Peptides against a protein of PDB entry 4IGA. Designs and how they scored, part 7

Target 1, 116 residues: chain A of PDB entry 4IGA
Amino acid sequence: KRVLIVDDAAFMRMMLKDIITKAGYEVAGEATNGREAVEKYKELKPDIVTMDITMPEMNGIDAIKEIMKIDPNAKIIVCSAMGQQAMVIEAIKAGAKDFIVKPFQPSRVVEALNKV

## One batch from the design tools (peptide; aimed at target 1 R108)

Design b1_p11_4_s1 (made by RFdiffusion4, then SolubleMPNN; from b1_p11_4, 3 letters changed)
Fold by OpenDDE base, seed 5:
Structure b1_p11_4_s1 (fold): chain B 116 residues (1-116), chain A 11 residues (1-11)
Amino acid sequence: as target 1 above (116 residues)
Amino acid sequence: RIEEILEKVNE
């Protein structure tokens, strides 16, 4: 399966790429903000998306909503430092399948990839 | 599903 990685932090994208590839998944591409995420989803049609929330141009919640308009069957895993219950509920309502709080253990990401 | 995810977030 192919994964689109969305995060404005280069180090975080690198970390997720290492976890994703070690787990046997392919990286379809990367995006640095919500607008790029929507564009890349249209272009690449990945199987899974890892989505940051706090980003410039367009935040992760809005990106989830736009991707769900493109593909109601999109598989989106949120990865965010914003771990409060209200944010988790908002992300799930927008269409996310899982929510991982930063900082995270690699095993938590792998389990999310396998179960989404 | 939300309750299950919230449980994981609180771990």
Scores: peptide ipSAE 0.284, ipTM 0.840, DockQ to the pose 0.701
OpenDDE base, seeds 1, 2, 3, 4: peptide ipSAE 0.264, 0.282, 0.261, 0.265; ipTM 0.827, 0.843, 0.826, 0.834

Design b1_p11_4_s2 (made by RFdiffusion4, then SolubleMPNN; from b1_p11_4 with H1M E8K)
Fold by OpenDDE base, seed 5:
Structure b1_p11_4_s2 (fold): chain B 116 residues (1-116), chain A 11 residues (1-11)
Amino acid sequence: as target 1 above (116 residues)
Amino acid sequence: MIEEILEKVAE
């Protein structure tokens, strides 16, 4: 399966890429903000998306909503430092399938990838 | 899975 990685932090994208590839998944591409995420989703039609929340241009919640309009069956895993209850609920309402709080263990990401 | 997430957040 192919994964689109969305995070404004280059280091985080690198980390996720390593985890994703080591887990046997392919990286479809990367996006640095929610607007790019939506565009890349349209372009690449990935099987899974890892989505940061706090990003410039467009935040992750809005990106989730837009992607869900494109593909109601989108498999989006949120990966965010904002693990507050309200944010988790917001992400789930938007359509996220999982929510991983930063900092995370690689195994948590792999579990999410395997289960969405 | 969602229930598990909500449970964790509630902790």
Scores: peptide ipSAE 0.026, ipTM 0.608, DockQ to the pose 0.506
OpenDDE base, seeds 1, 2, 3, 4: peptide ipSAE 0.025, 0.025, 0.025, 0.026; ipTM 0.597, 0.602, 0.597, 0.615

Design b1_p11_4_s3 (made by RFdiffusion4, then SolubleMPNN; from b1_p11_4 with H1R E8R)
Fold by OpenDDE base, seed 2:
Order: C-alpha cells, then sequence, then structure tokens
Structure b1_p11_4_s3 (fold): chain B 116 residues (1-116), chain A 11 residues (1-11)
C-alpha cells in the first residue's frame, strides 16, 4: 500500500517516512500543508494518508473534508499534537479513520496503517 | 472519553 505523508514539520515527515517504509509500506509522496495534501491526493491517489492538523495554507481538518469530497472512501489517519476531545471529534466528523496523538510510538502508527 | 471515541473509530 502507498501512503501520502502530510505534515508541515520536516522532522515529522522524516520520522513517519522511516516508520512507514520499515513497516513495508511505500511512500507515495509528501505534502507540507492541507492545500498540497489535496493536490497530491488527486495526483497520486494513495491508499492511506497520514494527516497533521496544524498547518499553514490549509489545516488538516479542512484537508480531510476536501479529500473526502474527492474520495469518500479515503483512509485518513490523523497524527497530531492536538489530542483534545474536541479535536478528535472534529477529525472523526470530517472523515478520519484514526487519530494518533503526538508524541507517539512507532507501533501505534503501524497498527493504524494495518487497521484502516 | 477520548479512548471511547478512538475505540469507535477503530471498529
Amino acid sequence: as target 1 above (116 residues)
Amino acid sequence: RIEEILERVAE
């Protein structure tokens, strides 16, 4: 399966790329904000998306909503430091299939990838 | 609780 990694932090994208590849998944591409995420989803049609929330240009919640318009069956895993109940609810309402709070264990990401 | 919400999402 191919994964699109979305996060404005280069360090986090690097970390996720390492986890994803070591778990046997392919990195389809990367995006640094929600607008790029939507563009890359259209272009690459990845099987899974890891989505940050707090990003410039377009936040992760709005990106989820736009991707779900493109593909109602999109598999989006949120990875965010904003683990408040309200944010989790918003992400789920938008269409997220999982929500991982930063900081996270690599195994948590792998489990999410395997589950969606 | 957040755990309960996440549990439902994971189903």
Scores: peptide ipSAE 0.211, ipTM 0.809, DockQ to the pose 0.168
OpenDDE base, seeds 1, 3, 4, 5: peptide ipSAE 0.188, 0.191, 0.099, 0.198; ipTM 0.785, 0.786, 0.748, 0.787

Design b1_p11_4_s4 (made by RFdiffusion4, then SolubleMPNN; from b1_p11_4, 3 letters changed)
Fold by OpenDDE base, seed 2:
Structure b1_p11_4_s4 (fold): chain B 116 residues (1-116), chain A 11 residues (1-11)
Amino acid sequence: as target 1 above (116 residues)
Amino acid sequence: RIEEILKRVAE
Protein backbone atom coordinates (compact mmCIF):
# COMPACT_ATOMS: atom_id res chain seq x y z
CA LYS B 1 0.00 0.00 0.00
CA ARG B 2 1.05 3.56 -0.76
CA VAL B 3 0.97 6.32 1.87
CA LEU B 4 0.79 10.08 1.45
CA ILE B 5 2.50 11.83 4.37
CA VAL B 6 1.13 15.26 5.30
CA ASP B 7 2.90 17.40 7.91
CA ASP B 8 4.39 20.89 7.87
CA ALA B 9 7.35 19.72 9.98
CA ALA B 10 10.19 18.19 7.98
CA PHE B 11 11.31 16.23 11.04
CA MET B 12 7.90 14.66 11.45
CA ARG B 13 7.67 13.74 7.77
CA MET B 14 11.07 12.11 8.05
CA MET B 15 10.03 10.20 11.15
CA LEU B 16 6.81 8.97 9.57
CA LYS B 17 8.61 8.04 6.36
CA ASP B 18 10.99 5.86 8.34
CA ILE B 19 8.17 4.16 10.23
CA ILE B 20 6.07 3.64 7.11
CA THR B 21 8.87 2.21 4.98
CA LYS B 22 10.17 -0.07 7.73
CA ALA B 23 6.64 -1.41 8.13
CA GLY B 24 6.66 -2.45 4.47
CA TYR B 25 4.56 0.35 3.03
CA GLU B 26 5.52 2.61 0.14
CA VAL B 27 5.64 6.38 0.49
CA ALA B 28 3.57 7.74 -2.39
CA GLY B 29 4.58 11.30 -1.64
CA GLU B 30 4.70 14.12 0.88
CA ALA B 31 2.77 17.34 1.48
CA THR B 32 3.62 20.26 3.75
CA ASN B 33 0.14 21.78 4.11
CA GLY B 34 -3.51 20.97 3.55
CA ARG B 35 -3.68 22.50 0.08
CA GLU B 36 -0.73 20.41 -1.09
CA ALA B 37 -2.33 17.38 0.54
CA VAL B 38 -5.47 17.77 -1.55
CA GLU B 39 -3.44 18.29 -4.71
CA LYS B 40 -1.22 15.29 -4.01
CA TYR B 41 -4.21 13.10 -3.22
CA LYS B 42 -5.70 13.88 -6.63
CA GLU B 43 -2.38 13.27 -8.34
CA LEU B 44 -1.16 10.17 -6.52
CA LYS B 45 -4.39 8.52 -5.36
CA PRO B 46 -2.66 6.98 -2.33
CA ASP B 47 -4.16 4.12 -0.36
CA ILE B 48 -3.61 5.84 3.00
CA VAL B 49 -2.98 9.40 4.22
CA THR B 50 -1.27 10.44 7.44
CA MET B 51 -2.58 13.92 8.24
CA ASP B 52 -1.30 16.63 10.53
CA ILE B 53 -3.81 19.21 11.79
CA THR B 54 -1.96 22.45 12.46
CA MET B 55 -0.58 23.59 9.11
CA PRO B 56 -0.35 26.81 7.12
CA GLU B 57 -2.42 27.47 3.97
CA MET B 58 -5.00 24.84 4.92
CA ASN B 59 -5.36 22.94 8.19
CA GLY B 60 -5.76 19.20 8.44
CA ILE B 61 -9.47 19.23 9.22
CA ASP B 62 -10.26 21.17 6.07
CA ALA B 63 -7.90 18.95 4.09
CA ILE B 64 -9.75 15.87 5.32
CA LYS B 65 -13.06 17.37 4.25
CA GLU B 66 -11.75 18.20 0.78
CA ILE B 67 -10.18 14.77 0.31
CA MET B 68 -13.42 13.11 1.37
CA LYS B 69 -15.22 15.08 -1.35
CA ILE B 70 -12.75 13.64 -3.86
CA ASP B 71 -12.83 10.13 -2.43
CA PRO B 72 -15.45 9.22 0.18
CA ASN B 73 -13.52 6.00 0.79
CA ALA B 74 -10.27 7.76 1.64
CA LYS B 75 -8.32 6.21 4.52
CA ILE B 76 -7.01 9.10 6.61
CA ILE B 77 -5.05 8.68 9.84
CA VAL B 78 -4.63 11.89 11.83
CA CYS B 79 -1.30 12.40 13.56
CA SER B 80 -1.43 15.50 15.75
CA ALA B 81 -0.27 17.04 18.99
CA MET B 82 -3.81 18.37 19.42
CA GLY B 83 -5.28 15.39 21.21
CA GLN B 84 -8.16 17.21 22.87
CA GLN B 85 -11.57 15.58 22.74
CA ALA B 86 -13.00 18.40 20.66
CA MET B 87 -10.32 18.00 18.00
CA VAL B 88 -10.71 14.23 17.90
CA ILE B 89 -14.44 14.65 17.39
CA GLU B 90 -13.90 17.20 14.62
CA ALA B 91 -11.45 14.93 12.82
CA ILE B 92 -13.82 11.97 13.03
CA LYS B 93 -16.74 14.07 11.82
CA ALA B 94 -14.60 15.17 8.88
CA GLY B 95 -13.94 11.55 7.98
CA ALA B 96 -10.74 10.44 9.72
CA LYS B 97 -10.42 6.70 10.33
CA ASP B 98 -7.98 7.04 13.23
CA PHE B 99 -6.38 9.69 15.43
CA ILE B 100 -2.86 9.36 16.79
CA VAL B 101 -1.71 11.86 19.41
CA LYS B 102 1.84 13.17 19.25
CA PRO B 103 4.23 12.10 20.60
CA PHE B 104 3.54 8.54 19.50
CA GLN B 105 5.20 5.16 19.44
CA PRO B 106 6.09 3.71 16.04
CA SER B 107 3.99 0.64 16.83
CA ARG B 108 0.91 2.83 17.19
CA VAL B 109 1.39 4.15 13.66
CA VAL B 110 1.96 0.66 12.26
CA GLU B 111 -1.17 -0.58 13.99
CA ALA B 112 -3.19 2.22 12.44
CA LEU B 113 -1.76 1.56 8.97
CA ASN B 114 -2.64 -2.12 9.22
CA LYS B 115 -6.15 -1.45 10.50
CA VAL B 116 -7.52 1.10 8.03
CA ARG A 1 -13.85 9.27 26.73
CA ILE A 2 -11.37 9.97 23.91
CA GLU A 3 -10.38 6.31 23.96
CA GLU A 4 -14.01 5.29 23.60
CA ILE A 5 -14.41 7.52 20.58
CA LEU A 6 -11.24 6.16 19.00
CA LYS A 7 -12.42 2.62 19.59
CA ARG A 8 -15.63 3.26 17.68
CA VAL A 9 -13.71 4.79 14.77
CA ALA A 10 -11.36 1.82 14.62
CA GLU A 11 -14.22 -0.69 14.38
Scores: peptide ipSAE 0.236, ipTM 0.829, DockQ to the pose 0.163
OpenDDE base, seeds 1, 3, 4, 5: peptide ipSAE 0.207, 0.203, 0.139, 0.219; ipTM 0.804, 0.802, 0.779, 0.805

Design b1_p11_5 (made by RFdiffusion4)
Pose (drawn by RFdiffusion4):
Structure b1_p11_5 (pose): chain A 116 residues (1-116), chain P 11 residues (1-11)
Amino acid sequence: as target 1 above (116 residues)
Amino acid sequence: TREEMIQEILE
């Protein structure tokens, strides 16, 4: 399965890419903010997206809304430090299929990739 | 826990 990794932190993109490839998934590309995420999603058409929330330019909530418009069947797992109840509700309402709060353990990323 | 709260929202 091809995965687009979306996060403005170079280190997080690096560690997620490492976890996803070792778990047997193919890293399809990376994006560093919400606008790029929508741009890459259109270009790459990944099977799954990992999505940070706090990003410059456009946040993860708006990027989720943008990708769900491009593709109502997009499969998005949020991976964010913004683990408040209101943010989880907002991400799920926007169309994300799962939510992982940072700092996270790597096994939770794997089960989220499987789940979607 | 925060994890339980997330799971409830997901369900």

Design b1_p11_5_s1 (made by RFdiffusion4, then SolubleMPNN; from b1_p11_5, 5 letters changed)
Fold by OpenDDE base, seed 2:
Structure b1_p11_5_s1 (fold): chain B 116 residues (1-116), chain A 11 residues (1-11)
Amino acid sequence: as target 1 above (116 residues)
Amino acid sequence: SIEEEIKKILE
């Protein structure tokens, strides 16, 4: 399966890419904000999306909403910072299938990937 | 944990 990685932090994208590839998944591409995430989703048509919440241009929740409009079957895993419980809940309401709290362990990411 | 708390809220 192919994964689109969305996070404004380059380090986080690199970390996720490493975890995803080592788990046997393919990285379809990367996005650095919500607007880019929506565009990349349309372009790449990934099987799974890892979605950061707090991003410039467009936040992850709005990105989820837009992606769900174009693909109601989108498999989005929210990757959220500690202390953003309300935002995670909003992301789930928007259509995210699962969530992971930062900082996380690789096994937790793999678990989420396998679950969706 | 935070994840557990969120999961509980989502129940």
Scores: peptide ipSAE 0.373, ipTM 0.859, DockQ to the pose 0.427
OpenDDE base, seeds 1, 3, 4, 5: peptide ipSAE 0.372, 0.368, 0.365, 0.359; ipTM 0.860, 0.860, 0.857, 0.854

Design b1_p11_5_s2 (made by RFdiffusion4, then SolubleMPNN; from b1_p11_5, 6 letters changed)
Fold by OpenDDE base, seed 1:
Structure b1_p11_5_s2 (fold): chain B 116 residues (1-116), chain A 11 residues (1-11)
Amino acid sequence: as target 1 above (116 residues)
Amino acid sequence: SLDELIEEILS
């Protein structure tokens, strides 16, 4: 399966790329903000998306909503430092399939990838 | 807890 990695932090994208690749998945591409995420989703049609929340241009919640309009069956895993209850509820309402709080264990990401 | 909330929402 192919994964689109969305995060404004280059270091985080690198970490996720390493985890995803070692777990046997393919990295379809990367996005640095929500608007780019929507564009890349249309272009690449990935099987899974890892989505940050706090990003410039367009935040992750809005990006989830836009991607769900494009593909109601999109498999989006949120990966964010914003782990308050209200944010989790907001992400799930938008259509996210899982929510991983930063900092995370690599095994948690792999588990999410395998289950969505 | 947050973990419990996530589990409940996603279950």
Scores: peptide ipSAE 0.114, ipTM 0.729, DockQ to the pose 0.678
OpenDDE base, seeds 2, 3, 4, 5: peptide ipSAE 0.101, 0.095, 0.025, 0.092; ipTM 0.723, 0.717, 0.612, 0.720

Design b1_p11_5_s3 (made by RFdiffusion4, then SolubleMPNN; from b1_p11_5, 5 letters changed)
Fold by OpenDDE base, seed 4:
Structure b1_p11_5_s3 (fold): chain B 116 residues (1-116), chain A 11 residues (1-11)
Amino acid sequence: as target 1 above (116 residues)
Amino acid sequence: SLEELIEKILE
């Protein structure tokens, strides 16, 4: 499966890329904000998206909503330091299939990838 | 816990 990585932090994208590839998945592409995420989703039609929340231009919640309009079957895994209960609920309401709180263990990401 | 909440919501 192909994964679109969305995070404004280059280090985090690098980390996720490493985890994703080592787990046997392919990285379809990367996005640095919610607007890019939506554009890249349209372009690449990835199987899975890892989504940060706090980003410039467009936040992750709004990006999830827009992607769900494009593809109601989108498989989006949130990866965020914003682990408040309210944020988790909001992300899931928007359409996220999982929510991974930063910092995380690689196994948690792999588990999420395998389950969506 | 937060993990428990996530699991509960996703069930």
Scores: peptide ipSAE 0.238, ipTM 0.818, DockQ to the pose 0.714
OpenDDE base, seeds 1, 2, 3, 5: peptide ipSAE 0.191, 0.179, 0.176, 0.181; ipTM 0.786, 0.782, 0.776, 0.783

Design b1_p11_5_s4 (made by RFdiffusion4, then SolubleMPNN; from b1_p11_5, 4 letters changed)
Fold by OpenDDE base, seed 4:
Structure b1_p11_5_s4 (fold): chain B 116 residues (1-116), chain A 11 residues (1-11)
Amino acid sequence: as target 1 above (116 residues)
Amino acid sequence: SLEEKIKEILE
């Protein structure tokens, strides 16, 4: 499966890329904000998206909503430091299939990838 | 834990 990585932090994208590739998945592409995420989703049609929340231009929640308009079957895993219940619920309501709190263990990411 | 709370929400 192909994964689109969305995070405004280059280090985080790098780390996720490493985890994803080592787990046997392919990185379809990367996005640094929600607007790019939506554009890349249209372009690449990835199987899975890892989505940060706090980003410039467009936040992750809005990006989830827009992606779900494009593909209601989109598989989006939120990866964010904002792990309070209210934020988790908001992401799920928007259409996210899973939520990973930063900092995370690689095994947690792999688990999420395998389950969506 | 927060992780467990999230799992409960997702289930």
Scores: peptide ipSAE 0.107, ipTM 0.691, DockQ to the pose 0.969
OpenDDE base, seeds 1, 2, 3, 5: peptide ipSAE 0.079, 0.074, 0.029, 0.039; ipTM 0.668, 0.666, 0.616, 0.698

Design b1_p11_6 (made by RFdiffusion4)
Pose (drawn by RFdiffusion4):
Structure b1_p11_6 (pose): chain A 116 residues (1-116), chain P 11 residues (1-11)
Amino acid sequence: as target 1 above (116 residues)
Amino acid sequence: SELVEELLAEN
């Protein structure tokens, strides 16, 4: 399965790419903010997206809304430090299929990739 | 609601 990794932190993108490839998935690309995420999603048409929330330019909530418009069947797992109840509700309402709060353990990322 | 509660519990 091809995965687009979306996060403005170079280190997080690096450690997610490492977890996803070792778990048997193919990294399809990376994006560093919400607008790029929508741009890459259109270009790459990944099977799954990992999505940060706090990003410059456009946040993860808006990026989820943008990708769900491009593709109502997009499969998105949020991976964010913004683990408050309101944010989880908002991400799920926008269309994300799963939510992982940072700091996270790597096995949770794997089960989220499987789940979608 | 149940999904949100499950996710909050897991996290």

Design b1_p11_6_s1 (made by RFdiffusion4, then SolubleMPNN; from b1_p11_6, 5 letters changed)
Fold by OpenDDE base, seed 2:
Structure b1_p11_6_s1 (fold): chain B 116 residues (1-116), chain A 11 residues (1-11)
Amino acid sequence: as target 1 above (116 residues)
Amino acid sequence: MEKVEEILKRN
């Protein structure tokens, strides 16, 4: 399966790329904000998206909503430092399949990839 | 898709 990695932090994208590839998945591409995420989803048609929430241009919640309009069957895993219950509820309501709070263990990401 | 309670517990 191919994964689109969305995060404004270069370090986090690098970390996720390492986890994803070591788990046997292919990285379809990267996006640094929600607007790029929507554009890259249309272009690459990835099987899975890892989605940050706090990003410039367009936040992750809005990006989830836009991607779900494009593909109601999109498989989106949120990875965010914003682990408040209200944010988790909002992300799931928007269409996310899972929510991983930063900082996280690599095994948590692998588990999410395998389950969506 | 898991329930919110289960997701919160796993993190």
Scores: peptide ipSAE 0.360, ipTM 0.879, DockQ to the pose 0.738
OpenDDE base, seeds 1, 3, 4, 5: peptide ipSAE 0.340, 0.333, 0.342, 0.328; ipTM 0.867, 0.846, 0.865, 0.847

Design b1_p11_6_s2 (made by RFdiffusion4, then SolubleMPNN; from b1_p11_6, 5 letters changed)
Fold by OpenDDE base, seed 2:
Structure b1_p11_6_s2 (fold): chain B 116 residues (1-116), chain A 11 residues (1-11)
Amino acid sequence: as target 1 above (116 residues)
Amino acid sequence: MKLVEEILKRN
């Protein structure tokens, strides 16, 4: 399966890339904000998306909503430092399949990838 | 939602 990694932090994208590849998944591409995420989803048609929330240009919640308009069957895993109940509810309501709070253990990401 | 409860329990 191919994964699109979305995060404004280069360090976080690098970390997720290592986890994803070591788990046997392919990295389809990377995006640094929600607008790029929507564009890359259209272009690459990945199987899974890892999605940050707090990003410039377009935040992760809005990106989830736009991707769900493109593909109602999209598999989106949120990875965010904003683990408040209200944010989790909002992300799931928007269409996310899981929500991983930063900082996280690599095994948590692998479990999410295998489950969605 | 059950899914939200499960996510909050895990994190």
Scores: peptide ipSAE 0.366, ipTM 0.882, DockQ to the pose 0.963
OpenDDE base, seeds 1, 3, 4, 5: peptide ipSAE 0.356, 0.358, 0.293, 0.352; ipTM 0.875, 0.878, 0.847, 0.877

Design b1_p11_6_s3 (made by RFdiffusion4, then SolubleMPNN; from b1_p11_6, 6 letters changed)
Fold by OpenDDE base, seed 2:
Structure b1_p11_6_s3 (fold): chain B 116 residues (1-116), chain A 11 residues (1-11)
Amino acid sequence: as target 1 above (116 residues)
Amino acid sequence: MERVKEILERN
């Protein structure tokens, strides 16, 4: 399966890339904000998306909503430091399949990848 | 809400 990694932090994208590749998945591409995420989703049609929330241009919640319009079957895993109940609810309501709070263990990401 | 509870407990 191919994964689109969305995060404005380069170090986080690198970290996720390592986890994803070691778990046997392919990185379809990367996006640095929500607008780019939507564009990349249209272009790459990845199987899975890892989605940050706090990003410039367009936040992750809005990106999830737009991706779900493109593909109602999109598999989106949120990865965010904003792990409050309200944010989790909002992300799931938008269409996310899972929500991983930063900082996280690699095994948590792998579990999410395997289950979506 | 059950899904939310599960996610919050897991993290």
Scores: peptide ipSAE 0.360, ipTM 0.879, DockQ to the pose 0.975
OpenDDE base, seeds 1, 3, 4, 5: peptide ipSAE 0.351, 0.341, 0.336, 0.328; ipTM 0.873, 0.870, 0.868, 0.866

Design b1_p11_6_s4 (made by RFdiffusion4, then SolubleMPNN; from b1_p11_6, 5 letters changed)
Fold by OpenDDE base, seed 1:
Structure b1_p11_6_s4 (fold): chain B 116 residues (1-116), chain A 11 residues (1-11)
Amino acid sequence: as target 1 above (116 residues)
Amino acid sequence: DELVKEILERN
């Protein structure tokens, strides 16, 4: 399966790329903000998306909403430092399938990839 | 929402 990695932090994208590839998944591409995420989703049609929340241009919640308009069957895993209950609720309401709080262990990401 | 509760418990 192919994964689109969305995060404004280069180090986080690199970390996720390593985890994803070692787990046997393919990286479809990367996006650095929510607007780019929507554009890349249209272009690449990935099987799974890892989505940061706090990003410039467009935040992760709005990106989830826009992607769900494009593909109601999108499989989006949120990965964010903002792990408050209210944020989890908002992400799931928007259409996310899972929510991973930063900092995380690689096994948590692999678990999410395997279950969505 | 059961999914929210499950996620909150896992994290």
Scores: peptide ipSAE 0.409, ipTM 0.891, DockQ to the pose 0.933
OpenDDE base, seeds 2, 3, 4, 5: peptide ipSAE 0.401, 0.401, 0.390, 0.393; ipTM 0.892, 0.890, 0.886, 0.889

Design b1_p11_7 (made by RFdiffusion4)
Pose (drawn by RFdiffusion4):
Structure b1_p11_7 (pose): chain A 116 residues (1-116), chain P 11 residues (1-11)
Amino acid sequence: as target 1 above (116 residues)
Amino acid sequence: EEEIQKIIEEV
């Protein structure tokens, strides 16, 4: 399965890419903010996207709304430090399929990739 | 984790 990794932190993108490839998935590309996420999603058409929330330019909520418009069947797992109840509700309402709060353990990322 | 899963189910 091809995965687009979306996060403005170079370190997080680096550690997620490492977890995803070792778990048997193919890293399709990376994006560093919400607008790029929508741009890459259109270009790459990944099977799954990992999505940060707090990003410059456009946040993860708006990027989820943008990708769900491009593709109503997009499969998105949020991976964010913004683990408040209101943010989880908002991400799920926007169309994300799962939510992982940072700091996270790597096995949760794997089960989220499988789940979608 | 259980708290997040509960929130997701409630939505």

Design b1_p11_7_s1 (made by RFdiffusion4, then SolubleMPNN; from b1_p11_7, 6 letters changed)
Fold by OpenDDE base, seed 1:
Structure b1_p11_7_s1 (fold): chain B 116 residues (1-116), chain A 11 residues (1-11)
Amino acid sequence: as target 1 above (116 residues)
Amino acid sequence: MEEVEEIIKKV
């Protein structure tokens, strides 16, 4: 399965890429904001998306909503430092399948990838 | 704070 990684932080994209590849997944591509995430989803048609929330240009919640308009079957895993109950509820209502709070263990990401 | 899994089940 192919994963699109969406995060404004180059360090976080690198970390997720290492976890994803070691778990036997392919990295379809990377995006640095919610607008790029929507564009890359259309272009690459990934099987899974890892989505940050706090990004420039377009936030992760709006990116989830736009991706779900393109593909109602999209498999989006949120990965964010904003682990408040309200944000988790908002992400799931937007169409996310899981929510991972930063900082995370690599095993938590692998479990999410395997379940969606 | 409720676990993320508990929150997901309630939505």
Scores: peptide ipSAE 0.258, ipTM 0.835, DockQ to the pose 0.654
OpenDDE base, seeds 2, 3, 4, 5: peptide ipSAE 0.220, 0.224, 0.194, 0.230; ipTM 0.814, 0.818, 0.797, 0.819

Design b1_p11_7_s2 (made by RFdiffusion4, then SolubleMPNN; from b1_p11_7 with E1M Q5R)
Fold by OpenDDE base, seed 5:
Structure b1_p11_7_s2 (fold): chain B 116 residues (1-116), chain A 11 residues (1-11)
Amino acid sequence: as target 1 above (116 residues)
Amino acid sequence: MEEIRKIIEEV
């Protein structure tokens, strides 16, 4: 399965890329904001998306909503420092399948990839 | 962390 990685932080994209590849998944591409995430989803048609929330240009909640308009079957895993219950509920209502709070263990990301 | 899994299962 192919994964699109969406995060404004280059270090976080690098960390997720290492976890994803070691778990036997392919990296389809990367995006640095919610606008690029929507564009890359249209272009690459990934099997899974890892989505940050706090990004410039377009936030992760708006990116989830736009991706779900393109593909109602999209498999989106949120990865965010914003672990408040209200934000988790908002992300799941937007169409996310899981929510991972930063900082996270690699095993938690692998479990999410295997379950979506 | 356990509370987040419960929220995901309830929505």
Scores: peptide ipSAE 0.227, ipTM 0.813, DockQ to the pose 0.794
OpenDDE base, seeds 1, 2, 3, 4: peptide ipSAE 0.027, 0.109, 0.101, 0.027; ipTM 0.602, 0.706, 0.698, 0.559

Design b1_p11_7_s3 (made by RFdiffusion4, then SolubleMPNN; from b1_p11_7, 5 letters changed)
Fold by OpenDDE base, seed 1:
Structure b1_p11_7_s3 (fold): chain B 116 residues (1-116), chain A 11 residues (1-11)
Amino acid sequence: as target 1 above (116 residues)
Amino acid sequence: MEEIEEIIKKV
């Protein structure tokens, strides 16, 4: 399965790329904001998306909503430092399948990838 | 972790 990684932080994209690749998944591409995530989703048609929330241009919640309009079957895993209950509820209502709070263990990302 | 899983199941 191919994964689109969405995060404004280059360090976080690198960390996720290492976890995803070591777990036997392919990295379809990367995006640095929510607008680029929507564009890359259309271009690459990934099987899974890892989505940050706090990004410039377009936030992760709006990116989830726009991706779900394109593909109602999209498999989106949120990965965010904003682990508040309200944010989790908002992300799941937007169409996310899972929510991972930063900082995370690599095993938690692998479990999410295997479940979606 | 348990709290997030409970939220996901209720939505």
Scores: peptide ipSAE 0.276, ipTM 0.836, DockQ to the pose 0.833
OpenDDE base, seeds 2, 3, 4, 5: peptide ipSAE 0.253, 0.259, 0.197, 0.257; ipTM 0.827, 0.835, 0.787, 0.831

Design b1_p11_7_s4 (made by RFdiffusion4, then SolubleMPNN; from b1_p11_7, 4 letters changed)
Fold by OpenDDE base, seed 5:
Structure b1_p11_7_s4 (fold): chain B 116 residues (1-116), chain A 11 residues (1-11)
Amino acid sequence: as target 1 above (116 residues)
Amino acid sequence: MEEVEKIIKEV
């Protein structure tokens, strides 16, 4: 399966890329904000998206909503430092399948990739 | 079960 990685932090994209590739998944591409995530989803048609919430230009919640308009079957895993119950509920209501709180263990990301 | 997993099941 092919994964689109969305995070404004270059370090976090590198970390997720290492986890994803070691788990036997392909990286379809990367995006640095929610607008780029929507554009890359249209272009690449990835099987899975890892989505940050706090990004410039367009936040991850709005990016989830726009991706779900394009593909109601989209498989989005949120990866965010904002682990508050309200934010988790908002992300799941927007269409996310899982929510991973930063900092995370690599095993938690692999479990999410395997279950969505 | 993580608190996140509870929330996901409730939504």
Scores: peptide ipSAE 0.197, ipTM 0.797, DockQ to the pose 0.763
OpenDDE base, seeds 1, 2, 3, 4: peptide ipSAE 0.050, 0.092, 0.028, 0.024; ipTM 0.675, 0.712, 0.605, 0.570

Design b1_p11_8 (made by RFdiffusion4)
Pose (drawn by RFdiffusion4):
Structure b1_p11_8 (pose): chain A 116 residues (1-116), chain P 11 residues (1-11)
Amino acid sequence: as target 1 above (116 residues)
Amino acid sequence: SDATDDRFAGS
């Protein structure tokens, strides 16, 4: 399965890419903010996206809304420090299929990739 | 609740 990794932190993108490839998934690309995420999603058409929330330019909520418009069947797992109840509700309402709060353990990322 | 790994802490 091809995965687009979306996060403005170079270190997080690095660690997620490492986890996803070792778990048997193919890293399809990376994006560093919400607008790029929509741009890459259109270009790459990944099977799954990992999505940060707090990003410059456009946040993860808006990027989720933008990708669900491009593709109503997009499969998005949020991976964010913004683990408040209101943010989880908002991400799920926007169309994300799962939510992982940072700091997270790596096995939770794997089960989220499987789940979607 | 799941365990945490500080290598994956948010910035």

Design b1_p11_8_s1 (made by RFdiffusion4, then SolubleMPNN; from b1_p11_8, 4 letters changed)
Fold by OpenDDE base, seed 3:
Structure b1_p11_8_s1 (fold): chain B 116 residues (1-116), chain A 11 residues (1-11)
Amino acid sequence: as target 1 above (116 residues)
Amino acid sequence: MDATDPASAGS
């Protein structure tokens, strides 16, 4: 399966790329904000999206909503330091399938990838 | 071999 990695932090994208590839998944591409995420989703049609929340231009919640308009069956895993209950609920309500709180163990990401 | 480290907090 192909994964679109969305995070404004280059080091986080690199880290996720390492985890994703070592787990046997392919990286479809990267996005640095929510607007790019939506554009890349349309272009690449990835199987899975890892989505940061706090990003410039467009945040992750709005990006989820826009992607869900494009593809109601989108498989989006949120990865964010904002692990408050309210944010988790908001992300799930927007359409996310899972929510991973930073910092996280690689195994947590792999488990999320495997179940969506 | 290269090891995968746990991810730190970000955005």
Scores: peptide ipSAE 0.060, ipTM 0.718, DockQ to the pose 0.258
OpenDDE base, seeds 1, 2, 4, 5: peptide ipSAE 0.054, 0.056, 0.057, 0.060; ipTM 0.749, 0.762, 0.731, 0.766; seeds 1, 5 fail the geometry check

